# Designs tried in a protein design run: peptides against a protein of PDB entry 4N7V. Part 140

Target 1, 222 residues: chain A of PDB entry 4N7V
Amino acid sequence: TLRSITSPLVAHRLKPIRQKTKKAVVSILDSEEVCVELVKEYASQEYVKEVLQISSDGNTITIYYPNGGRGFPLADRPPSPTDNISRYSFDNLPEKYWRKYQYASRFVQLVRSKSPKITYFTRYAKCILMENSPGADFEVWFYDGVKIHKTEDFIQVIEKTGKSYTLKSESEVNSLKEEIKMYMDHANEGHRICLALESIISEEERKTRSAPFFPIIIGRKP

## One batch from the design tools (peptide; made by RFdiffusion4, then SolubleMPNN)

Design b2_p23_4_s4 (from b2_p23_4, 7 letters changed)
Fold by OpenDDE base, seed 4:
Structure b2_p23_4_s4 (fold): chain B 222 residues (1-222), chain A 23 residues (1-23)
Amino acid sequence: as target 1 above (222 residues)
Amino acid sequence: SLEEDLKQLDEEYGHLLDDEVAP
């Protein structure tokens, strides 16, 4: 099943973007829908031959073939759906579209990993919890130039000198110099706070069932 | 940057789009 490969993508709260690749244009629309425009080149002109339009919650996939399958010239936005539209639920998506959906999912996850959900200014750093899940990216930009980037898979450290390294295990983290551990401790505290705030705000958001509370900014740069 | 990361994503996962476009 598609579900065994990937979960439905989630594009909520993402800003619009349009990314041209070799074979496609991938977009997040103002509606927070995700579009994959499959592009073919004919006679030095690019044509959109197929469009996958995925709902913001990833559960509905609308597929259409512009201009009756002849293709529509590539423009600055996806072509409007034609009369020949197929609509699928995530669980009913034909297998032939799974790889394209996977690409869209990867795209959205990447964008989410770069999209602030919570920005928290401490005395020493700007902390940012990102939108991606599970294990949201967490960035700490210390005002003195140190940067820590935490992902589910690794921790990247950029020291004041510009020295950069990646930590992939707890053993490596434990082997850090004491000076760096201080930054790591602060980063971890900021991370904890952001996660706590995320939980509290998400719960309140659930209760109110109103407009999204995220993204939020807590504090300001000193 | 996001743009650089998107390029890397395309390099890594662009093959997912290699399937023929057919109705």
Scores: peptide ipSAE 0.508, ipTM 0.912, DockQ to the pose 0.576
Fold by OpenDDE base, seed 1:
Structure b2_p23_4_s4 (fold): chain B 222 residues (1-222), chain A 23 residues (1-23)
Amino acid sequence: as target 1 above (222 residues)
Amino acid sequence: SLEEDLKQLDEEYGHLLDDEVAP
């Protein structure tokens, strides 16, 4: 099943983007829908031959073939759907579209990892919790130039000198120089606070069922 | 940057889009 390969993509709260690749244009629309335009070149002109439009929650996929399958010239936005539209649920998506959906999912997940959910300014750093899940990326930009980037898989450190290295285990973290440990301690505290705030705010958002509370900014740059 | 990461994503996963487009 498709579900065994990937979960439904989640594009909520993502800003619009349009990315041209070799074979497609992938977009997040103002509606937070995800659009995959499959592109073919003919006579030095690019044509959109197939469009997958995926709902913001990833559960509905609308597929259409512009201009009766002849294709529509590539433009600055997806072509309008024609009368020949197919609509599928995630679980009913034909297998022939699974790989394209997977690509869209990877795209969205990457964008999420770069999309601030919580920005928290401390005395020493700008902390950012991202939208991706599970294990959201967490970035700390210290005002003195040190950067720490935490992911589910690793911690990247960029020192004042520009020296960069990646930590993949607790032992490596524990072996850090004391100077770097101070930055790590601050980053960890900021991370803890962001996660706590995310939990609290998400609960309140659930209760109110109003407009989304995220993204949020806590504090101000000194 | 996001742009660089998107390029890398395409290099790594662009093959997922290789299937022929047919109605």
Scores: peptide ipSAE 0.516, ipTM 0.916, DockQ to the pose 0.569; fails the geometry check
Fold by OpenDDE base, seed 3:
Structure b2_p23_4_s4 (fold): chain B 222 residues (1-222), chain A 23 residues (1-23)
Amino acid sequence: as target 1 above (222 residues)
Amino acid sequence: SLEEDLKQLDEEYGHLLDDEVAP
């Protein structure tokens, strides 16, 4: 099943973007829907031959073939759906579209990993919890030039000198110089606070059923 | 940058789009 390969993509709260690739144009729309425009070149003109439009929650996929399958000239936005539209749920998506959906999912996940959900200013750093899941990316920009980037898979450290290295195990973290450990401790505390706030804010958001509370900024740069 | 990361994503996963467009 598609679900065994990937979960439905989540594009909520993402800013609009349009990215041209070799074979496609991928967009996040103002509606937070995701569009994959499959592009073919003919006579030095690019044509959109197929469009996958995916809902913001990833559960609905609308597929259409512009201009009766002849293609529509590539423009600054996806072509409007025509009469020949197929609509699928995530679990009913034909297998022939699974790889294209997977690409869209990877695209959205990357954008989410670069999209701030919580920005928290401490005395020493700007902390940012990102939108991606599970294990949201967490960045700490210390005002003195040190940077720490935490992902589910690794921790990257950039020192004041510009020296950069990656830590992939707890043992490597524990072997850090004492000076760097101080930065790591601060980063970890900021991370804990952001996760706690995310939980509290998300719960209140659920209760109120209002417009999204995120992204949120806590504190100010000193 | 996000743009550079998206280019890298396409290099790594662009093959997912190699399937022929359905008629």
Scores: peptide ipSAE 0.510, ipTM 0.913, DockQ to the pose 0.557
Fold by OpenDDE base, seed 2:
Structure b2_p23_4_s4 (fold): chain B 222 residues (1-222), chain A 23 residues (1-23)
Amino acid sequence: as target 1 above (222 residues)
Amino acid sequence: SLEEDLKQLDEEYGHLLDDEVAP
């Protein structure tokens, strides 16, 4: 099943973007829908031959073939749907579209890892919890120039000198110099606070059924 | 940057889009 390969993509709260790739243009629209425009080149002109439009919650996929399948010239936005439109749920999407959906999912996950959900200013740093899941990326920008980037897979450290290195295990973290450990301790505290606030705010958002509370900014830059 | 990461994503996963376009 498609579900065994990937979960439904989630594009909620993402800013609009349009990215040209080798074989497609992938977009997040103002509506938070995701569009994959499959592009072919003819006589040095690019044409959109197929469009997958995916709902913001990833559960509905609308597929259409511009200009009766002849293609429509590539523009600054997806072409309007034609009269021949197919609509699928995530679980009934034909297998021939699974790889394209997977690409869209990877794209959205990457954008989410770069999209601030919580920005928290401490006395020493700007902390940012990102939108991706599970294990959201967490960045700490210390005002003295040190940077720490935590992902599900690794921790990257950039020192004041610009020296950069990656930590992939707890043993490597424990082997850090004492000076760097102080930065790591502060980063971990900021991370804990952001996760706690995310949980509390998400629960209140669910109860209130109002407009999204995120992204939020806590504190102010010194 | 996001732009660089998107280029890397396309290099790694662009093959997912290789299927022929058919109705």
Scores: peptide ipSAE 0.503, ipTM 0.912, DockQ to the pose 0.566

Design b2_p23_5_s1 (from b2_p23_5, 6 letters changed)
Fold by OpenDDE base, seed 3:
Structure b2_p23_5_s1 (fold): chain B 222 residues (1-222), chain A 23 residues (1-23)
Amino acid sequence: as target 1 above (222 residues)
Amino acid sequence: KEEEELEEMLEEALEEEEKLEKE
């Protein structure tokens, strides 16, 4: 099943973006829908042959072939769906489209990992919890130039000198210099607070059924 | 690096689609 290789993508609260690759253009629209345009080159001109338009919650996939499958010249936005349009649910998507959906999903996940959900200013740092899930990225920008980036898989440290290194185990974290441990302790505290606030705010958002509360900024730079 | 990984995934996806159409 498609669900065995990916979950429905989540593009809510993401800003519009358009990214061109050699064989595709992927976009997040103002509507928070995701579009994958499959690109072919003919006579030194790029044409969009196929479009996958995915709903913001990832559950609906609209597929169309511009200009009766002849292709439409690549432009600054996806071509309008004027021809034969197929609409699928996530669980009914034909297997031939699964990898294309997975591509869109991974792109969205990447954008989410760079999209602030909570910005929290402490006395010493700007802390940022990102939108990706599970295990959202967490960045700490200390005002003195130290940076810590936590992901589900690793912790990256950038020191004042610009020296960068990656930690992949708790034992490596425990082996840090005492000076760096102080930064790590502060980062961990900021992370704990952001996760706690995310939980509380998300619950209130669910209860009020209002416009999204996120992204949110807490505190101010000293 | 991340874009290259995505592009490689898309190439694999297109190759897999071509195989499925030939079966």
Scores: peptide ipSAE 0.119, ipTM 0.779, DockQ to the pose 0.711
Fold by OpenDDE base, seed 5:
Structure b2_p23_5_s1 (fold): chain B 222 residues (1-222), chain A 23 residues (1-23)
Amino acid sequence: as target 1 above (222 residues)
Amino acid sequence: KEEEELEEMLEEALEEEEKLEKE
């Protein structure tokens, strides 16, 4: 099943973007829908041959072939669906489209990992919790130039000297110099606070059923 | 690096679709 390969993508709260590659253009629209335009070149002109339009919650996939498969000239936005539109639910998507959906999902996940959900300014650093899940990326930009980037898989440290290294285990974290441990402690505290705020705010969003509260900014740069 | 990985995924997706259409 498609679900065994990927979960439905989640594009909520993402800013519009349009990323062109050699063979495709992937977009997040103002509507927070995701479009994958498959591009083919003919006589030095690029044409969109196929479009996958995925709902913001990933559960609905609309597929169409511009101009009956002849293609539509590549423009600054996806071509509008006209004729022979197929609409699928996530669980009913034909297998031939699964890899394309997976591509869209991975793109969205990447964008989410770079999209601030909570920005928290401390006395010493700018902390940012990102939108990706599970295990959202967390970045700490210390005002003195130290950077810590936490992901689900690793912690990257950039020291004042520009020395950069990646930690993949607790033992490596425990082997850090005392000076770096101080930064790590601060980063961890900021992370804890951001996660706590995320939980509280998300619960209030659920109760209020209003416009999204995220992204939020807490505090200000000193 | 991440963009390259995505491009590779797209190429694989296109190859897989072409394969499925030929079967």
Scores: peptide ipSAE 0.132, ipTM 0.789, DockQ to the pose 0.875; fails the geometry check
Fold by OpenDDE base, seed 2:
Structure b2_p23_5_s1 (fold): chain B 222 residues (1-222), chain A 23 residues (1-23)
Amino acid sequence: as target 1 above (222 residues)
Amino acid sequence: KEEEELEEMLEEALEEEEKLEKE
């Protein structure tokens, strides 16, 4: 099933973006819908041959073929759907579209990993918890130039000298120099605080059913 | 690197779709 390879994408709170590749254009619209435009080149002109339009919650997929499959000239936005529109639920999406959906999902997940959910300024650093899930990315930008980037898979450290390295195990983290450990300790504290705040704020969002509270900025740069 | 991975994923997706349409 599609669900076995990916979950429904979540594009809520993401800023509009349009990313062109050689064979596709992927967009997050103002409506927070996600569009994958499949592009073909003909006579030095790019045409959109197929469009997957995915709802912000990932549960509805609308597929259409501009101009009856002849294509529509690539523009600054997806072509409007005309005739022969197919609409599917996530669980009823034909298998032939699964990899395209997965592409859209991975793109959205990437955007989420770069989208601030919580920005927290400490005395020493700017901490950012990102939108991706599970295991949201967490970045710490120390004002002295040190950077720590935590993901579900690794921790990247950039030292003042510009030296960078990746830690993939707890043993590597434990072997850090004492001076770097201080930065890591601060990063971990900031991370804990951001996660705690996320939990509290998310619960309040659930209760109020109001406009999203995120993204949020806490504190000020000293 | 991430963009390249996405491009590869799209290429694979297109190839898989073409295979499924021919079956």
Scores: peptide ipSAE 0.123, ipTM 0.786, DockQ to the pose 0.900
Fold by OpenDDE base, seed 4:
Structure b2_p23_5_s1 (fold): chain B 222 residues (1-222), chain A 23 residues (1-23)
Amino acid sequence: as target 1 above (222 residues)
Amino acid sequence: KEEEELEEMLEEALEEEEKLEKE
């Protein structure tokens, strides 16, 4: 099943963007829908031959073939769905579209990993918890130039000297210099706080059915 | 690197679709 390879994408709270590649253009719209435009080149002109438009919650996929499948000239936005429109739920998406959906999902996940959900200013650093899930990215920008980037898979450290390295195991983390451990400790504390706040705020969102509380900024830069 | 991975994924997606259409 599609669900076995990816979860429904979640584009809520993401800012609109449009990213062109050689064979596709992927967009997050103002509506928070995600569009994958499949691009083909004919006579030095790019045409959109197929569009997957995915709802912000990832559960509805609208597939259409612009201009009766002849293609529509690539523009600054997806072509309107006018011809050969099919609508699918996530669980009913034909297998032939699964990899394209997965592509969209991965793109959204990438954008989410770069989208602040919680910004928390400490005495020493700007901490940012990102939107991606599970295991949201967490960045700490120390005011003295040290940077720590935590992901589900690794921790990247950039020292004051510009020296950069990646830690992929607990043993590597434990082998850090004491001076770096101090930064790591602060980063971990900031991370804990952000996760706690995320939980509390998310619960309040659930209860109130109000407008999204995120993104939020906590504290002020010293 | 991330962009390259996405591009590769898209290429794979297109190749897979072409295979499925021929079956």
Scores: peptide ipSAE 0.129, ipTM 0.788, DockQ to the pose 0.853

Design b2_p23_5_s2 (from b2_p23_5 with E1S E3M E4K E18K F20L)
Fold by OpenDDE base, seed 4:
Structure b2_p23_5_s2 (fold): chain B 222 residues (1-222), chain A 23 residues (1-23)
Amino acid sequence: as target 1 above (222 residues)
Amino acid sequence: SEMKELEEMLEEAIEEDKELEEE
């Protein structure tokens, strides 16, 4: 199943973006829909041959072939759907489109990993919990120049000197210099607070069914 | 970069689709 290789993408709260590659353009629209445009070059002109338009919740995939499959000239936005439209649910998506969906999903996850959900200013740092899930990225920008970036897979440290290294195990974290451990402790506390706030705010958001509460900014840079 | 890896993945997916269409 498609679910065995990816979950439905979630593009809610993401800002519009358009990323062109050699063979495709991926976009997050103002509507928070995600579009993958498959591009073919012909006679020195790029044409969109296929479009996957994915709903903001990832559950609906609309596939169309612009201009009756002849292609539509690449523009600054996806071409509008034409008469030859196929609409699928996530669970009914034909296997031939799974890789393209997976690409869209991973792109969205990448964008989410760079999209602030909670910004929290402490006495010593700007802490940012990102939108990606599970295991949201967490960045700490200390005002003195130290940076810590936590992901589900690793912790990256950038010291005041500009020295950068990645920690992938608890053993490596435990082997940190005492000075760096202080930064790590602060980062971990900020992370805990952001996660706690995320939980509380998300629960209130669920109860009220109002407009999104995120992204939020807590505190101010001193 | 992560974006480059994604581009490579998409390119592979597109090539796989072409091979399937030619069969």
Scores: peptide ipSAE 0.197, ipTM 0.792, DockQ to the pose 0.733
Fold by OpenDDE base, seed 3:
Structure b2_p23_5_s2 (fold): chain B 222 residues (1-222), chain A 23 residues (1-23)
Amino acid sequence: as target 1 above (222 residues)
Amino acid sequence: SEMKELEEMLEEAIEEDKELEEE
């Protein structure tokens, strides 16, 4: 099943973006829908031959072939669907489209890992919890130039000198120099606070059913 | 880069689709 290789993508609250590659263009639209345009070159002109348009919650996939399969000239936005549109649910998507969906999903996850959900200014640092899940990326930018980046898989430290290293285990974290441990302790506290706030705010969003509260900024840069 | 890896994955998927269309 498609679920065995990926979950439905989640593009909610993401800003519009358009990324061109050699054979495709992937976009997040103002509607928060995700489009994958498959591109072919013919006579030194690029044409969109196939479009996958995925809903913001990842559950609906609309597939169409522009200009009756002849292709539509590549432009600054996806071509509008006209004729011979196929619409699928996530669980009913034909296997031939699974890899393309997986590409869109991974692209969205990458964008989410770089999209602030909560920005929290402390006395010493700018803390940022990102939109990706599970295990959202967490960045701490200390005002003195130290940076800590936490992911589900590792912790990256960038010192004032620009020296960087990656920690992949608790034992490596415990072996840090005392000076670096102070930064790590502050980062961990900021992370805890952001996670707590995320939980509280998300619960209020669920209750009110209003416009999204995220992204949110807490505190002020000193 | 992560974007390059994604591009390579998509290119592989496109080639797989062609093989399936030729069968």
Scores: peptide ipSAE 0.198, ipTM 0.790, DockQ to the pose 0.834
Fold by OpenDDE base, seed 2:
Structure b2_p23_5_s2 (fold): chain B 222 residues (1-222), chain A 23 residues (1-23)
Amino acid sequence: as target 1 above (222 residues)
Amino acid sequence: SEMKELEEMLEEAIEEDKELEEE
């Protein structure tokens, strides 16, 4: 099943973006829909041959073939849906489109991992909890130049000297130099606070059915 | 892979966007 390889993408709260590759253009629209445009070059002109338009919640996929499958010249935005539009739910998406959906999903997940959900300024650092889930990325930019990036899989440290390394186990974290542990302790505290705030804010969003509260900025840069 | 290329491009683009917002 498609669910066995990916979950429905979630593009809510993401800023519009358009990324062109050799064979595709992937976009997050102002509507928070995601479009994958499949591009073919012919006579030194790029044409959009197929479009997957995915709803912001990932549950509806609209597939169309611009200009009756002849293609539409690549532009600054996806071509409008034309004739022979097919609409699928996530669970009813034909297998032939699963790779393209997965591509869109990974793109969105990457964007989410770099999209601030909570920005928290401390005395020593700018802390950022990202939108990706589960296990949101967490970045700490210390004002003295140290950076810590936490993901579900690793912790990356960039020291003042520019030395960079990745920690993949608790034992490696415990083996850090004392001076680096101080930064890690601060990062962990900032992370804890952001997670706590995320939980509280999300619960209030659920109760109020209001406009999204995120992204949010807490504190001020010194 | 196309995915890897897209990821690399996206990483660069998003970092640039962050720098522009901080300026």
Scores: peptide ipSAE 0.099, ipTM 0.662, DockQ to the pose 0.070
Fold by OpenDDE base, seed 5:
Structure b2_p23_5_s2 (fold): chain B 222 residues (1-222), chain A 23 residues (1-23)
Amino acid sequence: as target 1 above (222 residues)
Amino acid sequence: SEMKELEEMLEEAIEEDKELEEE
């Protein structure tokens, strides 16, 4: 099943983006829908031959072939759906579209990993919790030039000297120089605070059923 | 880059689809 290879994509709160490749264009729209446009070149002009339009929650996929499959000239936005559209739920998506959906999902996941959900300014750093899940990326930009990037899989450190390294285990973290441990401790505290705030704010969002509270900025740059 | 890897994945998917359409 499609579910065995990917989860439904989640494009909520993502800013619009349009990324062109050689053979496709992937977009997050103002509506937070995700579009994959398949592009073919003919007579030095690019045409959109197929469009997958995926709902913001990833559960609905609309597929259409502009101009009866003849294609529509590539523009600054996806072509509008025609009357001859196919609409699928995530679990009913034909297998021939799974790879395209998987691409869209991974693209959205990448965008989420770079999309601030919580920005928290401390005395020493700008901390950013990202939108991706599970295990959201967390970045700390210290005002003195040190940078720490935490993911589910690793911690990347960039020192003041520009020296960079990746830590993949607790033992490697424990082997850090004392000076770097201080930065790590601060980063971990900022991370804890962001996670706590995320939980609290998300619960309030659930209760109020109002407009989304995220992204948020806490504090100000010194 | 992650973006390049995604582009490669999409290109592969597109080529697979073409092969299926031509068969």
Scores: peptide ipSAE 0.199, ipTM 0.791, DockQ to the pose 0.794

